# Peptides against a protein of PDB entry 4QMF: the designs that were tried, part 166

Target 1, 175 residues: chain A of PDB entry 4QMF
Amino acid sequence: ESSFMTLFPKYRESYLKTIWNDVTRALDKHNIACVLDLVEGSMTVKTTRKTYDPAIILKARDLIKLLARSVPFPQAVKILQDDMACDVIKIGNFVTNKERFVKRRQRLVGPNGNTLKALELLTKCYILVQGNTVSAMGPFKGLKEVRRVVEDCMKNIHPIYHIKELMIKRELAKR

## One batch from the design tools (peptide; made by RFdiffusion4, then SolubleMPNN)

Design b2_p29_7_s1 (from b2_p29_7, 12 letters changed)
Fold by OpenDDE base, seed 3:
Structure b2_p29_7_s1 (fold): chain B 175 residues (1-175), chain A 29 residues (1-29)
Amino acid sequence: as target 1 above (175 residues)
Amino acid sequence: EEEEEKFLEEVLKQLEKELEEEKKEKEKE
């Protein structure tokens, strides 16, 4: 039997409690058991005797990881699809100065969230900036691009340069 | 697709303006 556990922050408890029946139903289709522990503040997924696909437990692990990082359930549950991958990028360790960190993180989002939306379109990914992490879901190639842009932004390279590059590449591919 | 392209072009224009303003502020310091 394989099992994975993740902790979640207290502010996420109310939401997770609300959607947990939906999580259970989604995982039941794959014969994966799950437990929400409100005392410990943890989510657990585990294989059962009826689990026939050994790889699905890794997707279940990713599901609870995404949920812990504030990804909403309707988006996070897509990780159970075969063609969907995810990445959780830690951004909190690139800059020690809090003000500098906040400024660089804000550049990823941009005015009215337009920078983030542009990145999502160009990479064909879902992207969520929350706290000290960026969560992304999509094709592997797109995820690689997202990680590069996010890390470079934390290293003081503005996302606009990557957006320009991705737009040029997109135009060339149509041709 | 045309709407997405127009959106991306507008985002670039906005970001370029913001960067130019940031550069001008640094030159005054």
Scores: peptide ipSAE 0.586, ipTM 0.898, DockQ to the pose 0.725
Fold by OpenDDE base, seed 1:
Structure b2_p29_7_s1 (fold): chain B 175 residues (1-175), chain A 29 residues (1-29)
Amino acid sequence: as target 1 above (175 residues)
Amino acid sequence: EEEEEKFLEEVLKQLEKELEEEKKEKEKE
């Protein structure tokens, strides 16, 4: 039997309580057990004797990881699909100055979220910027590109450079 | 796809303007 646990921040508790029945239902289809511990502030997923695919527990692990980082359930649950991968990128350690951190994080989002939307389209990923992390979901190739753009942005390389590069690559792939 | 391409081009134009404004602000400092 395999088991994975993740902690979640207090501000996420209310939301997790409201969607936990949906989490349980989604995991029950794969015979994965789950527990929400409100005292500890943790989520746990476990294989059962009825679990047919042993690899699904790793996807269940990723599901609770994404939920802990503010990904909404309707998006996070897509991780259970075979073609979906995820990444949680820590951005809080690149810059010590708070104002510089906020400015660089805001560049990832851009005006009206348009920079983020452009990155999502070009990488075929879902991307969520929250607190000290960026959560992404999609194909492995797209996730690699997202991580590069996010980390470079925190290193003071503006996302526009990568957007231009990705647009050129997209155009070349159509020929 | 055509709508996506138009959106991406508009985003690039917006970001280019923002970068130019940031450069001008740094030159004034």
Scores: peptide ipSAE 0.588, ipTM 0.899, DockQ to the pose 0.750
Fold by OpenDDE base, seed 5:
Structure b2_p29_7_s1 (fold): chain B 175 residues (1-175), chain A 29 residues (1-29)
Amino acid sequence: as target 1 above (175 residues)
Amino acid sequence: EEEEEKFLEEVLKQLEKELEEEKKEKEKE
């Protein structure tokens, strides 16, 4: 039997309580057991004797990881689909100065969230910037591009350069 | 698709302006 556990911050407790029955129903379809521990502040997923696909436990692990990082359930549950992958990019270690960190993180979002929306369109990914992580969901190729843009942004390379490159690539693919 | 292309072009224009403003601020320091 395989088991995975993820801790979640206290501010997520109320939300996780409200959606946990939906999480349970989604995982029950795959015969994956799950537990919400409010005392420890953890989510656990486990295979059962009835689990048919052993690989689904890894998707269940990713589901609780995404939920812990503020991804809403209607989006996070899509990770259980075969064609959907995810990435949780840690951004907190690139810069020691807090003000510089906040400035670079804000560049990923941009004015009115337009930079983030442009990146989502160009990579065909969902992207959520929260705290010290960026969560992304989508095709593997798109996720690779998202990681590059996010890490380069934290290294002081403005997202505009990558957006221009992705737009050129998109135009060339139509021809 | 045409609406997406127009949106992306507008975003590029906005980001180019922002980048130019940031460069000017650094040159004054």
Scores: peptide ipSAE 0.585, ipTM 0.898, DockQ to the pose 0.835
Fold by OpenDDE base, seed 2:
Structure b2_p29_7_s1 (fold): chain B 175 residues (1-175), chain A 29 residues (1-29)
Amino acid sequence: as target 1 above (175 residues)
Amino acid sequence: EEEEEKFLEEVLKQLEKELEEEKKEKEKE
């Protein structure tokens, strides 16, 4: 039997408690067992003897990883679909200076979240910037583009350059 | 699709303005 565990921050506890029955129901459809440990602050997913597709446990692992990083359940549960992939991009180690880190992270979001929304549209991904990570969900091609933009932004390349490039590529593809 | 295109064009204009303002601030330092 395969098992995966992830830790979650204390501030996620209340939310995870409220949605855990929905998590259990979603995973039960695939015969995956799950446990929420409030003492340890962990989520666990496990295969059972009734698990038909062994690959679904990897998607279940990704589900709890996304939930731990503040992705809402209605969005995170889409990871169980065959055509949906995800990426959790660690951004906390690119910059040692806290003010510089905050400034570069804010550039990903932009005024009124418009930069982030533009990136989501152009990559066909869901993107959530939270703490020291960026969580993304979508097609593999889009996820690769998101990771490039996010990492370059943390390396002091403004997202506008990538947005312009993606817009040009989109126009060329319509032709 | 037309609404998305208009949104993207507006975002680009906003970001271009912000980038120009950041450059001017750095030149004054």
Scores: peptide ipSAE 0.585, ipTM 0.898, DockQ to the pose 0.771

Design b2_p29_7_s2 (from b2_p29_7, 13 letters changed)
Fold by OpenDDE base, seed 3:
Structure b2_p29_7_s2 (fold): chain B 175 residues (1-175), chain A 29 residues (1-29)
Amino acid sequence: as target 1 above (175 residues)
Amino acid sequence: DEEEEKFLEEVLKELEEELKKEEEEKKKK
Protein backbone atom coordinates (compact mmCIF):
# COMPACT_ATOMS: atom_id res chain seq x y z
CA GLU B 1 0.00 0.00 0.00
CA SER B 2 1.11 3.54 -0.83
CA SER B 3 -0.04 6.60 1.06
CA PHE B 4 0.73 10.32 0.86
CA MET B 5 -0.27 13.16 3.16
CA THR B 6 -0.05 16.94 2.84
CA LEU B 7 -0.83 19.71 5.29
CA PHE B 8 -2.90 22.73 4.31
CA PRO B 9 -3.15 26.20 5.87
CA LYS B 10 -6.17 27.07 8.00
CA TYR B 11 -7.51 29.63 5.52
CA ARG B 12 -7.95 26.81 2.97
CA GLU B 13 -10.14 24.66 5.22
CA SER B 14 -13.54 26.05 4.24
CA TYR B 15 -12.92 25.64 0.52
CA LEU B 16 -11.50 22.12 0.85
CA LYS B 17 -14.47 21.05 2.91
CA THR B 18 -16.79 22.37 0.19
CA ILE B 19 -15.15 20.46 -2.67
CA TRP B 20 -14.08 17.28 -0.85
CA ASN B 21 -16.97 15.19 -2.17
CA ASP B 22 -15.85 16.07 -5.68
CA VAL B 23 -12.28 15.06 -4.81
CA THR B 24 -13.53 11.75 -3.48
CA ARG B 25 -15.59 11.10 -6.61
CA ALA B 26 -12.67 11.88 -8.91
CA LEU B 27 -10.32 9.57 -7.01
CA ASP B 28 -12.92 6.80 -6.68
CA LYS B 29 -12.78 6.37 -10.45
CA HIS B 30 -9.22 5.17 -9.93
CA ASN B 31 -9.92 3.27 -6.69
CA ILE B 32 -7.84 5.72 -4.66
CA ALA B 33 -9.04 6.39 -1.13
CA CYS B 34 -8.79 9.85 0.39
CA VAL B 35 -9.28 11.48 3.79
CA LEU B 36 -9.71 15.09 4.84
CA ASP B 37 -8.63 15.62 8.46
CA LEU B 38 -9.89 18.97 9.69
CA VAL B 39 -8.33 18.58 13.14
CA GLU B 40 -4.81 18.04 11.86
CA GLY B 41 -5.39 20.15 8.76
CA SER B 42 -4.28 17.41 6.35
CA MET B 43 -5.31 15.56 3.21
CA THR B 44 -4.36 11.93 2.62
CA VAL B 45 -4.53 9.72 -0.48
CA LYS B 46 -4.04 5.96 -0.39
CA THR B 47 -4.04 3.00 -2.75
CA THR B 48 -6.57 0.22 -2.22
CA ARG B 49 -6.68 -3.44 -3.18
CA LYS B 50 -8.68 -2.39 -6.22
CA THR B 51 -6.15 0.18 -7.44
CA TYR B 52 -5.12 -1.09 -10.85
CA ASP B 53 -2.65 1.56 -12.02
CA PRO B 54 0.13 2.00 -9.46
CA ALA B 55 1.19 5.31 -11.01
CA ILE B 56 -2.12 7.04 -10.31
CA ILE B 57 -1.25 7.40 -6.62
CA LEU B 58 1.52 9.82 -7.58
CA LYS B 59 -0.99 11.92 -9.48
CA ALA B 60 -3.28 11.79 -6.46
CA ARG B 61 -0.38 13.03 -4.34
CA ASP B 62 0.09 15.92 -6.73
CA LEU B 63 -3.63 16.66 -6.64
CA ILE B 64 -3.71 17.21 -2.87
CA LYS B 65 -0.46 19.17 -3.05
CA LEU B 66 -2.00 21.54 -5.60
CA LEU B 67 -5.20 21.88 -3.58
CA ALA B 68 -3.19 22.75 -0.47
CA ARG B 69 -1.58 25.60 -2.44
CA SER B 70 -4.93 27.18 -3.36
CA VAL B 71 -5.32 25.74 -6.87
CA PRO B 72 -9.07 25.47 -7.57
CA PHE B 73 -10.46 21.95 -7.86
CA PRO B 74 -11.63 22.21 -11.50
CA GLN B 75 -8.06 23.02 -12.49
CA ALA B 76 -6.23 20.79 -10.00
CA VAL B 77 -8.21 17.67 -10.94
CA LYS B 78 -6.76 17.88 -14.46
CA ILE B 79 -3.53 16.51 -12.96
CA LEU B 80 -5.14 13.06 -13.08
CA GLN B 81 -4.91 13.18 -16.88
CA ASP B 82 -1.94 11.35 -18.40
CA ASP B 83 -0.70 14.32 -20.42
CA MET B 84 -0.76 16.82 -17.56
CA ALA B 85 2.19 17.60 -15.29
CA CYS B 86 2.64 20.07 -12.45
CA ASP B 87 5.27 21.94 -10.47
CA VAL B 88 5.18 23.72 -7.12
CA ILE B 89 7.98 26.28 -7.05
CA LYS B 90 9.11 27.57 -3.66
CA ILE B 91 9.90 31.28 -3.91
CA GLY B 92 10.16 32.28 -0.26
CA ASN B 93 13.85 31.45 0.15
CA PHE B 94 15.35 33.68 -2.57
CA VAL B 95 15.28 36.90 -0.55
CA THR B 96 15.17 37.62 3.18
CA ASN B 97 13.78 41.15 2.95
CA LYS B 98 9.99 41.01 3.01
CA GLU B 99 9.46 44.18 1.01
CA ARG B 100 11.83 43.00 -1.70
CA PHE B 101 10.09 39.63 -1.76
CA VAL B 102 6.68 41.22 -2.21
CA LYS B 103 7.92 43.51 -4.99
CA ARG B 104 9.50 40.66 -6.95
CA ARG B 105 6.50 38.39 -6.48
CA GLN B 106 4.22 41.18 -7.70
CA ARG B 107 6.29 41.45 -10.89
CA LEU B 108 5.25 37.89 -11.75
CA VAL B 109 1.63 38.97 -11.66
CA GLY B 110 2.05 42.45 -13.13
CA PRO B 111 -0.53 45.14 -13.82
CA ASN B 112 -4.02 43.65 -13.76
CA GLY B 113 -2.46 40.18 -13.81
CA ASN B 114 -1.40 40.72 -17.42
CA THR B 115 2.18 39.54 -16.94
CA LEU B 116 0.97 36.25 -15.54
CA LYS B 117 -1.60 35.85 -18.31
CA ALA B 118 1.08 36.49 -20.91
CA LEU B 119 3.30 33.83 -19.33
CA GLU B 120 0.41 31.37 -19.28
CA LEU B 121 -0.26 31.91 -22.98
CA LEU B 122 3.37 31.65 -24.00
CA THR B 123 4.09 28.51 -21.96
CA LYS B 124 0.66 26.90 -22.40
CA CYS B 125 0.53 26.48 -18.61
CA TYR B 126 -1.80 27.36 -15.81
CA ILE B 127 0.07 29.47 -13.23
CA LEU B 128 -0.99 30.48 -9.72
CA VAL B 129 1.08 32.76 -7.49
CA GLN B 130 0.13 32.24 -3.84
CA GLY B 131 2.08 32.98 -0.69
CA ASN B 132 5.56 31.50 -0.83
CA THR B 133 4.88 29.23 -3.81
CA VAL B 134 4.03 29.32 -7.48
CA SER B 135 1.94 26.41 -8.73
CA ALA B 136 2.01 25.51 -12.41
CA MET B 137 0.24 22.90 -14.55
CA GLY B 138 0.86 22.03 -18.18
CA PRO B 139 3.24 20.34 -20.59
CA PHE B 140 6.71 19.47 -19.35
CA LYS B 141 8.43 21.92 -21.70
CA GLY B 142 6.17 24.74 -20.56
CA LEU B 143 6.77 23.92 -16.90
CA LYS B 144 10.53 24.21 -17.40
CA GLU B 145 10.05 27.66 -18.87
CA VAL B 146 7.77 28.72 -16.02
CA ARG B 147 10.30 27.63 -13.40
CA ARG B 148 13.05 29.56 -15.16
CA VAL B 149 11.00 32.76 -15.33
CA VAL B 150 9.82 32.47 -11.73
CA GLU B 151 13.24 31.79 -10.25
CA ASP B 152 14.88 34.51 -12.33
CA CYS B 153 12.21 36.97 -11.23
CA MET B 154 13.00 36.21 -7.59
CA LYS B 155 16.65 36.82 -8.51
CA ASN B 156 15.68 40.31 -9.74
CA ILE B 157 15.43 39.52 -13.47
CA HIS B 158 12.21 41.11 -14.68
CA PRO B 159 9.80 38.75 -16.50
CA ILE B 160 9.65 41.12 -19.49
CA TYR B 161 12.95 39.77 -20.78
CA HIS B 162 11.62 36.22 -20.82
CA ILE B 163 8.34 37.34 -22.36
CA LYS B 164 10.22 38.98 -25.22
CA GLU B 165 12.26 35.83 -25.74
CA LEU B 166 9.21 33.57 -25.71
CA MET B 167 7.36 35.82 -28.14
CA ILE B 168 10.25 35.69 -30.58
CA LYS B 169 10.48 31.91 -30.28
CA ARG B 170 6.75 31.58 -30.85
CA GLU B 171 6.91 33.69 -33.98
CA LEU B 172 9.82 31.68 -35.35
CA ALA B 173 7.94 28.44 -34.73
CA LYS B 174 5.07 29.61 -36.94
CA ARG B 175 7.37 29.88 -39.93
CA ASP A 1 -4.81 33.77 -32.29
CA GLU A 2 -4.70 37.32 -33.61
CA GLU A 3 -6.30 38.61 -30.44
CA GLU A 4 -3.68 36.82 -28.36
CA GLU A 5 -0.89 38.44 -30.36
CA LYS A 6 -2.37 41.88 -29.85
CA PHE A 7 -2.69 41.21 -26.14
CA LEU A 8 0.94 40.13 -25.85
CA GLU A 9 2.13 43.22 -27.68
CA GLU A 10 0.12 45.48 -25.41
CA VAL A 11 1.51 43.75 -22.32
CA LEU A 12 5.02 44.20 -23.63
CA LYS A 13 4.50 47.92 -24.17
CA GLU A 14 3.04 48.32 -20.71
CA LEU A 15 5.98 46.57 -19.08
CA GLU A 16 8.48 48.61 -21.07
CA GLU A 17 6.93 51.79 -19.76
CA GLU A 18 7.09 50.49 -16.20
CA LEU A 19 10.77 49.62 -16.55
CA LYS A 20 11.50 53.08 -17.89
CA LYS A 21 9.85 54.66 -14.87
CA GLU A 22 11.83 52.47 -12.49
CA GLU A 23 15.08 53.43 -14.17
CA GLU A 24 14.26 57.11 -13.97
CA GLU A 25 13.52 56.80 -10.27
CA LYS A 26 16.89 55.15 -9.69
CA LYS A 27 18.67 58.02 -11.43
CA LYS A 28 17.00 60.55 -9.17
CA LYS A 29 18.33 58.84 -6.07
Scores: peptide ipSAE 0.597, ipTM 0.909, DockQ to the pose 0.759
Fold by OpenDDE base, seed 2:
Structure b2_p29_7_s2 (fold): chain B 175 residues (1-175), chain A 29 residues (1-29)
Amino acid sequence: as target 1 above (175 residues)
Amino acid sequence: DEEEEKFLEEVLKELEEELKKEEEEKKKK
């Protein structure tokens, strides 16, 4: 049997409690067991004797990872689909200065969240900037682009340069 | 598709203005 566990921050506890029955139901369809431990602050997923797809446990692992990083359940549960991938990008290690970190992270979001929305459209991904991580869901190609933009932004390359590049690539693909 | 394209063009314009402001602030410091 395979098992994966992830810790979640205390501020997610209330939300996770409210949606855990839905998590259980979604995983039951694949014969994956799950446990929410409120004392430890952890989520666990496990294969059972009835699990027929060995790959689904990895998607279940990704589900709880996304939930721990504040991705809403209706979006996170899409990871169980065969054509959906995800990435959790750690951004907290690029910059030691807090003000610089906040400034660069804010550039990912942009005025009125428009930078983030533009990136989502251009990469065909869902993107959530939360704390020290950026969570993304979508096609593998799009996820690679998201990671590049996010990491470069934390390295002081403004997202506008990547947006311009992605727009050019999009235009070329239409020809 | 046209609405998305208009949105993207507007975002580029906004970000270009933000970059200009940042560069001007750097020159003043």
Scores: peptide ipSAE 0.598, ipTM 0.910, DockQ to the pose 0.769
Fold by OpenDDE base, seed 4:
Structure b2_p29_7_s2 (fold): chain B 175 residues (1-175), chain A 29 residues (1-29)
Amino acid sequence: as target 1 above (175 residues)
Amino acid sequence: DEEEEKFLEEVLKELEEELKKEEEEKKKK
């Protein structure tokens, strides 16, 4: 039997407590057991003797990973679908200067969140910028594009250049 | 689809303006 554990920050505890019954119910459908440890600040998922699909544990792993990174449950639970993939991109290690980090992270969001919305549209992904990570959910090809844009942004390449590129590619695909 | 295209075009314009503002702020520092 396989198990996976992830830690979550203290500020996430209250939310996780409120949705944990829903998490349990969603995973029960797949005979995956789960545990919320409030003392340690961890979530654990594990296969059971009744687990039918051995691969579902990997999706359960991804679910708790997404939840730990502030993805709302109604979105995160979609990871259990066969056609849904995810990526958690660490952005906190590209720059040591806090001000520079914050500035570059803010560029991913943009004015009124429009940069992020544009990226979501162009990549067909859900994207959440939170803390030292960017969480994304969607098709594999879209996720690759998101990672490229996010990492390049943290390397001081403004997302506008990628948006332009993606728009051109989208237009070419229509021809 | 048409609305999305319009949105994307407007976002580009907005971002171009933001870039200009950022450059101006950089020059002032």
Scores: peptide ipSAE 0.598, ipTM 0.910, DockQ to the pose 0.695
Fold by OpenDDE base, seed 5:
Structure b2_p29_7_s2 (fold): chain B 175 residues (1-175), chain A 29 residues (1-29)
Amino acid sequence: as target 1 above (175 residues)
Amino acid sequence: DEEEEKFLEEVLKELEEELKKEEEEKKKK
């Protein structure tokens, strides 16, 4: 039997408590057991003797990972679908200066969140910027593009250059 | 989608203006 555990920040406790019955029901369809430990501040998923698909435990692992990083349940639960993948990109270690970190992270979001929305449209991904991570969900090709843009942004390459490139590629694909 | 294309073009304009402002701030320092 396989088991995976993830810790979550204290500020997520109230939300996770409210949606945990929904998590349990979603995982029960696949005979995956789950536990919310409020003392430790952890979520655990585990295969059972009734688990049919052994690969579903990896998706369950990804589900709790996404929930721990503030992805809402209605979006995070889509990871259980076969055509959905995810990536959690750590951005906190690219820059030591806090002000520079905040500035570069804000560039990913942009005015009124429009930069992020443009990236979501061009990559066909869901993207959430939270704390020291960027969570993304979508097709593998799109996720690869998101990671490139996010990491380059933290390396002081403005997202506009990638947006222009993606727009050109999109136009070429229509011809 | 025509609405998406229009949105993306507007985003590019906004970002170009932001880049210009940042470059001007760097030149002043």
Scores: peptide ipSAE 0.597, ipTM 0.911, DockQ to the pose 0.827

Design b2_p29_7_s3 (from b2_p29_7, 13 letters changed)
Fold by OpenDDE base, seed 1:
Parts: C-alpha cells; sequence; structure tokens
Structure b2_p29_7_s3 (fold): chain B 175 residues (1-175), chain A 29 residues (1-29)
C-alpha cells in the first residue's frame, strides 16, 4: 500500500475542515482513504485493498498538495481526471527584496487580474498566485509554458513578452 | 474564439501602456 502526506499552513485549516467531507467523498469513488490531522496540520492519502488503479494515488497526492496551496476544492478535485496535470511553482527564492518580490508577483496577476486570465486562456491552464507559490492545473504542454512565464516574471521579464509570443503561436496554429 | 482574441488584444494594449508609464517614471527619477 502507498501513502502520501502534505503539510498545510495554519491559515488554511478552517477552509480544509469545511471541505474535508467533500474530499473524502471524491476519493472514496476511487477507494482512496484520506485523513485530515489538525494537530500536525497535515493531509494524508492512502491506497486500500479496494484500490484498482494504482496510479490514482499519485493524483490523490497532487490533490492534497493543491489544497495545501489554497486551490479551491471544486478546481483542485479536477486533478483526479485523466487528462489533468498540475504544478506548484516556488517563486519566493528569485528575489530577496520584498518590495521587488511583491511588484513582480503582482505583474503575474496584472490589472483586474487580466494578465493572469490571458495566460490561462493561452495555456489552457488554471493558475492561482498565492503567497510564495503559483499553482497551475492543465495539460503538460500548458504547464511548461506557465512555469516559464512565472519564473521569467520573477527574473524581471514582464509577462507581456510571453503573451505576445503565445498569441503569435496560436495564430500560426490556425493555418 | 473571436471574443477571446479581442480580449487578448485589449490586454496587450493595456500592458503596453503600463510599460510605457513605468519607463517614463524611471526617466523622471
Amino acid sequence: as target 1 above (175 residues)
Amino acid sequence: DEEEKKFLEEVLKELEKELKEEEEEKKKK
């Protein structure tokens, strides 16, 4: 049997408590057991003797990872679908200056969240910017593009460059 | 679709304007 555990920050505890029954129900469909430990501040997923697909435990691992990084349950649970992958991109280590960090992180979101929405459309991914991480869900090709844009943004390359490039690529693909 | 394309073009215009404003602010400092 396989087991995976993920720690979550204290500020996430209240939300996780409210949705844990939904997590349990979603994983029960795949015969994956799960535990929320409020003392340790952890989530655990485990295979059971009734788990027929051994690969589903890896998706369950990803589910709790996404939930720990503030992805809402209705979005995070989509990771259990066959065609859905995810990535959690650490952005806190690129810049030591707090003001520069905040400014560059804000560029990922943009005015009214429009930069982020544009990136989501062009990559066919869901993207959430929270704290020192960016969580993304979608096809592997799209996730690779998201990681590139996010990391470059933290290296002071404005997302507009990548948006232009992705738009050109999309137009070329229509030919 | 065409609606998405129009949205993306508007986003680009907005971001280009912001970049220009940032460069002007740098010149004033």
Scores: peptide ipSAE 0.591, ipTM 0.905, DockQ to the pose 0.757
Fold by OpenDDE base, seed 5:
Structure b2_p29_7_s3 (fold): chain B 175 residues (1-175), chain A 29 residues (1-29)
Amino acid sequence: as target 1 above (175 residues)
Amino acid sequence: DEEEKKFLEEVLKELEKELKEEEEEKKKK
């Protein structure tokens, strides 16, 4: 039997408590057991003797990982679908200066969140910027593009250059 | 999609303006 555990920040406790029955029902369809530990501040998923697909435990692992990083349940639960992948990109270690970190992280979002929305459209991904991580969900090709843009942004390459490139690629694909 | 294309073009214009402003600020320092 396989088991995975993730810790979550204290500020997520109230939300996770409210949606945990929904998490349990979603995982029960695959015979995956789950536990919310409010004392430790952890979520655990585990295969059972009735688990049919051994690969589903990895998706369950990803589900709790996404929930821990503030992805809402209606979006996070889509990870259980076969055609959905995810990536949690750690951005907190690229820059030591806090002000520089905040500035570069804000560039990913942009005015009125329009930069982020543009990236989501061009990559066909869901993207959430939260704290020291960027969570993304979508096709593998799109996720690869998101990671490149996010990491380059933290390395002081403005997202506009990637947006231009992705727009050109999209137009070429139509021809 | 034409609406998406229009949106993306407007985003580029906004970002180009932002970059220009940042570059001008750097030149003043």
Scores: peptide ipSAE 0.591, ipTM 0.907, DockQ to the pose 0.848
Fold by OpenDDE base, seed 2:
Structure b2_p29_7_s3 (fold): chain B 175 residues (1-175), chain A 29 residues (1-29)
Amino acid sequence: as target 1 above (175 residues)
Amino acid sequence: DEEEKKFLEEVLKELEKELKEEEEEKKKK
């Protein structure tokens, strides 16, 4: 049997409690067991004797990882689909200065969230900037692009340069 | 698709304006 556990921050507890029955139902379809431990502040997923697809446990692992990082359930549950991948990008270790960190993280979002929306459109990914992580869901190619933009942004390369590049690539692909 | 293209062009215009403003602010300091 395979088992994976992830910790979640206290501020997610209330939300996770409200959606846990839905998590259980979604995983039951694949014969994956799950446990929410409110004392430890953890989520666990496990294969059962009835689990048919051994690969689904890895998707279940990703599901709880996404939920722990504030991704809403209706979006996170899409990870169970075969064509959907995800990435959780740690951004908190690129910059030690808090003000610089906040400024660079804000550049990912941009005015009115428009930078983030542009990146989502160009990469065909869902992107959530939360705390010290950026969570992304979508095709593998798009996820690679998201990671590049996010990491470069934290290294003081403004997202506009990547947006321009992605727009050019998009136009070339239409020809 | 055309609406997305218009949106992206507007975003670029906004970001370019912000970059110019940041550069001008750096020159003044």
Scores: peptide ipSAE 0.589, ipTM 0.904, DockQ to the pose 0.737
Fold by OpenDDE base, seed 3:
Structure b2_p29_7_s3 (fold): chain B 175 residues (1-175), chain A 29 residues (1-29)
Amino acid sequence: as target 1 above (175 residues)
Amino acid sequence: DEEEKKFLEEVLKELEKELKEEEEEKKKK
């Protein structure tokens, strides 16, 4: 038997409680058991005797990890698809100064969220900036690009430089 | 496709303007 557990912050409790039946239903299709512990503030996924695909438990692990980091269920549940990958990028350890951290994190989002939307389009990924992490979902190639942009941004390299590069690459690929 | 391209170009212009303004502010200090 394989089991994975993740903790979630208190502010996420109400939402998780609301969608947990949907989580259960999605995982039941794969014979994966799940538990929401509101006292501990944790989610657990576990294989059962009826679990046929042993690899699905890893996707279930990723599902609860994404949910803990504020990814909405309709998006997070896509991780159960074979062609979908994810990454949770820790950004809180790149700078110690809180003001500097906030400024650099805000650059990932940009005016009206347009920087983030541009990155999503160019990488074909879903991207969510929340707290001390950036969650991304999409193709493996796109995820690599997202991680590079995010980490560089926290190292004080503005996302605009990567956006320009990706735009050029996109145009070249059409020819 | 073309709409996405236009969007990306507008985003780029906005960001370029912001960077220029930040650089000018640094020179004044």
Scores: peptide ipSAE 0.592, ipTM 0.905, DockQ to the pose 0.732

Design b2_p29_7_s4 (from b2_p29_7, 12 letters changed)
Fold by OpenDDE base, seed 4:
Structure b2_p29_7_s4 (fold): chain B 175 residues (1-175), chain A 29 residues (1-29)
Amino acid sequence: as target 1 above (175 residues)
Amino acid sequence: EEEEEKFLEEVLKELEEELKKEEEEKKKK
């Protein structure tokens, strides 16, 4: 039997409580057990004797990981689909200066969230910038691109350069 | 798709302007 556990921040507790029955129901379809521990502030997923596909536990692991990083359940649950991948990119350690961190993180979002929306369109990914992480869901190719843009942004390469590149690539792919 | 392309072009213009402003602010410091 396999199990995975993830901690979640206190501010997520209320939300997780409200959606946990939905999490349970979604995982029950795959015979994956789950536990929400409000004392520890953790989520756990486990295979059972009835788990048909042992690999589904990795999807369940990803689900709780996404939920812990503020991805809403209706989006996060899509990770259980075979064609859906995810990435949680840690951005908090690229810079020590808080102001610089905030500035670079804000560049990922941009005015009115337009930078983020542009990235989502170009990569065909869902992207959530929250706290010290960027969560992304989508095809592997798109996720690779998202990670590059996010990490480069935290390294002081403005997302505009990547957006331009992705737009050019998109145009070339139409030929 | 055409609407997406228009959106992306508008975003690029907006970001170019913002980048210019940031560079100018950096030079003033």
Scores: peptide ipSAE 0.605, ipTM 0.912, DockQ to the pose 0.821
Fold by OpenDDE base, seed 5:
Structure b2_p29_7_s4 (fold): chain B 175 residues (1-175), chain A 29 residues (1-29)
Amino acid sequence: as target 1 above (175 residues)
Amino acid sequence: EEEEEKFLEEVLKELEEELKKEEEEKKKK
């Protein structure tokens, strides 16, 4: 039997409590057991003797990882679909200066969230910027592009350069 | 698709203006 555990921050406790029955029902369809530990502040997923597909436990692991990083349940649960992948990009280690970190992270969002929306459209991904991580969900090719843009942004390459490149590639693919 | 293209062009314009402002601020320091 395989088991995975993820810690979550205290500020997520109330939300996770409200949606945990929905998590349980979604995982029960795949015969994956789950536990919410409010004392430790952890989520656990486990295979059972009735688990048919052993690979689904990895998707369940990804589900709780996404939930811990503030992805809402209606979006996070899509990870259980075969065609959906995810990535959690750690951005906290690129810059030591807090002010510089905040500035570069804000560039990913942009004015009115338009930079983020443009990236989501161009990569066909869902993207959430939260704390020291960026969570993304979508096709593998799109996720690779998101990671490149996010990491380059933290390395002081403005997202505009990647947006221009992605727009050109999109136009060329239509011809 | 046409609405998406218009949105993307507007975003590029906004980001170009933002980038220009940041570059000007760097030159003043």
Scores: peptide ipSAE 0.603, ipTM 0.912, DockQ to the pose 0.838
Fold by OpenDDE base, seed 3:
Structure b2_p29_7_s4 (fold): chain B 175 residues (1-175), chain A 29 residues (1-29)
Amino acid sequence: as target 1 above (175 residues)
Amino acid sequence: EEEEEKFLEEVLKELEEELKKEEEEKKKK
């Protein structure tokens, strides 16, 4: 048997309780068992004797990881699809100064969330900026681009430069 | 597709104006 566990922050507990039956139903289709432990503040997924796809447990691991980082269930559950990948990018270690950290993180979102939406369109990814992490879901190529933009932003390279580059590349690909 | 392109162009315009303001503030310091 293979099992994976992830911890979640206290503020996520209420939401996870409300969607856990949906998580269970989604994983049951693949014969993956799951447990929500409210005392420990953890989620666990594990294979069963009826699990026939050994790779699905890794996707289940990714599912609970995404849920722990505030990705909503209707989006997170898409990770169970064969063509969907994800990345959780840690951004909290790039800058020691809190004010500088907040400013750089805010640049990823931009005015009215438009910077983030632009990045999502250009990379064909879903992107969520939350706390000390950025969660992304999409094609592998797009995820690689997201990680580059996010890390560079935390290194004080404004996302606008990457957006310009991606727009040019997109236009060239249409020809 | 056309709507997406228009959106992206507007985002660039907004961000360029923000960068310009930041640069002007740095010159004053």
Scores: peptide ipSAE 0.603, ipTM 0.910, DockQ to the pose 0.745
Fold by OpenDDE base, seed 2:
Structure b2_p29_7_s4 (fold): chain B 175 residues (1-175), chain A 29 residues (1-29)
Amino acid sequence: as target 1 above (175 residues)
Amino acid sequence: EEEEEKFLEEVLKELEEELKKEEEEKKKK
């Protein structure tokens, strides 16, 4: 039997407790067992003897990973769909200076969250910027674009350049 | 789709102004 575990920050505990019954119900449909350990601060998913598709355990692993990084359950649970992929992009190691890190991370969100919304529309992804990670969900092509924009932003390339590029590509695809 | 296009154009204008402000601040330092 396959098993995966992820740790979650203390500030997520209250939320995870409130949605854990829904997590259990969603995974039960696939005969995947799950455990929330509040003492350790961990989530675990496991295959059972009744698990039909062994590949679903990898999606269950991704589900708990997304939940640990503050993705809401109604969005995170979509990872169990066959056509949905995700990426958790670590951004904390690109810049050592705290102020520079915060400034570059804020550029991903932009005024009133409009930069992030534009990126979501252009890549057809869900994107959440939280702490030292960016979580994304969507098609593989879109996820590849998101990772490029996010990493380049942390390398001091403003997202506007990528937005312009994506808009041009979108217009060309309509022709 | 037309609403999305209008939104994206407005975001570009907003970001162009933000980038201009950042460059001006950098030049003054």
Scores: peptide ipSAE 0.603, ipTM 0.911, DockQ to the pose 0.785

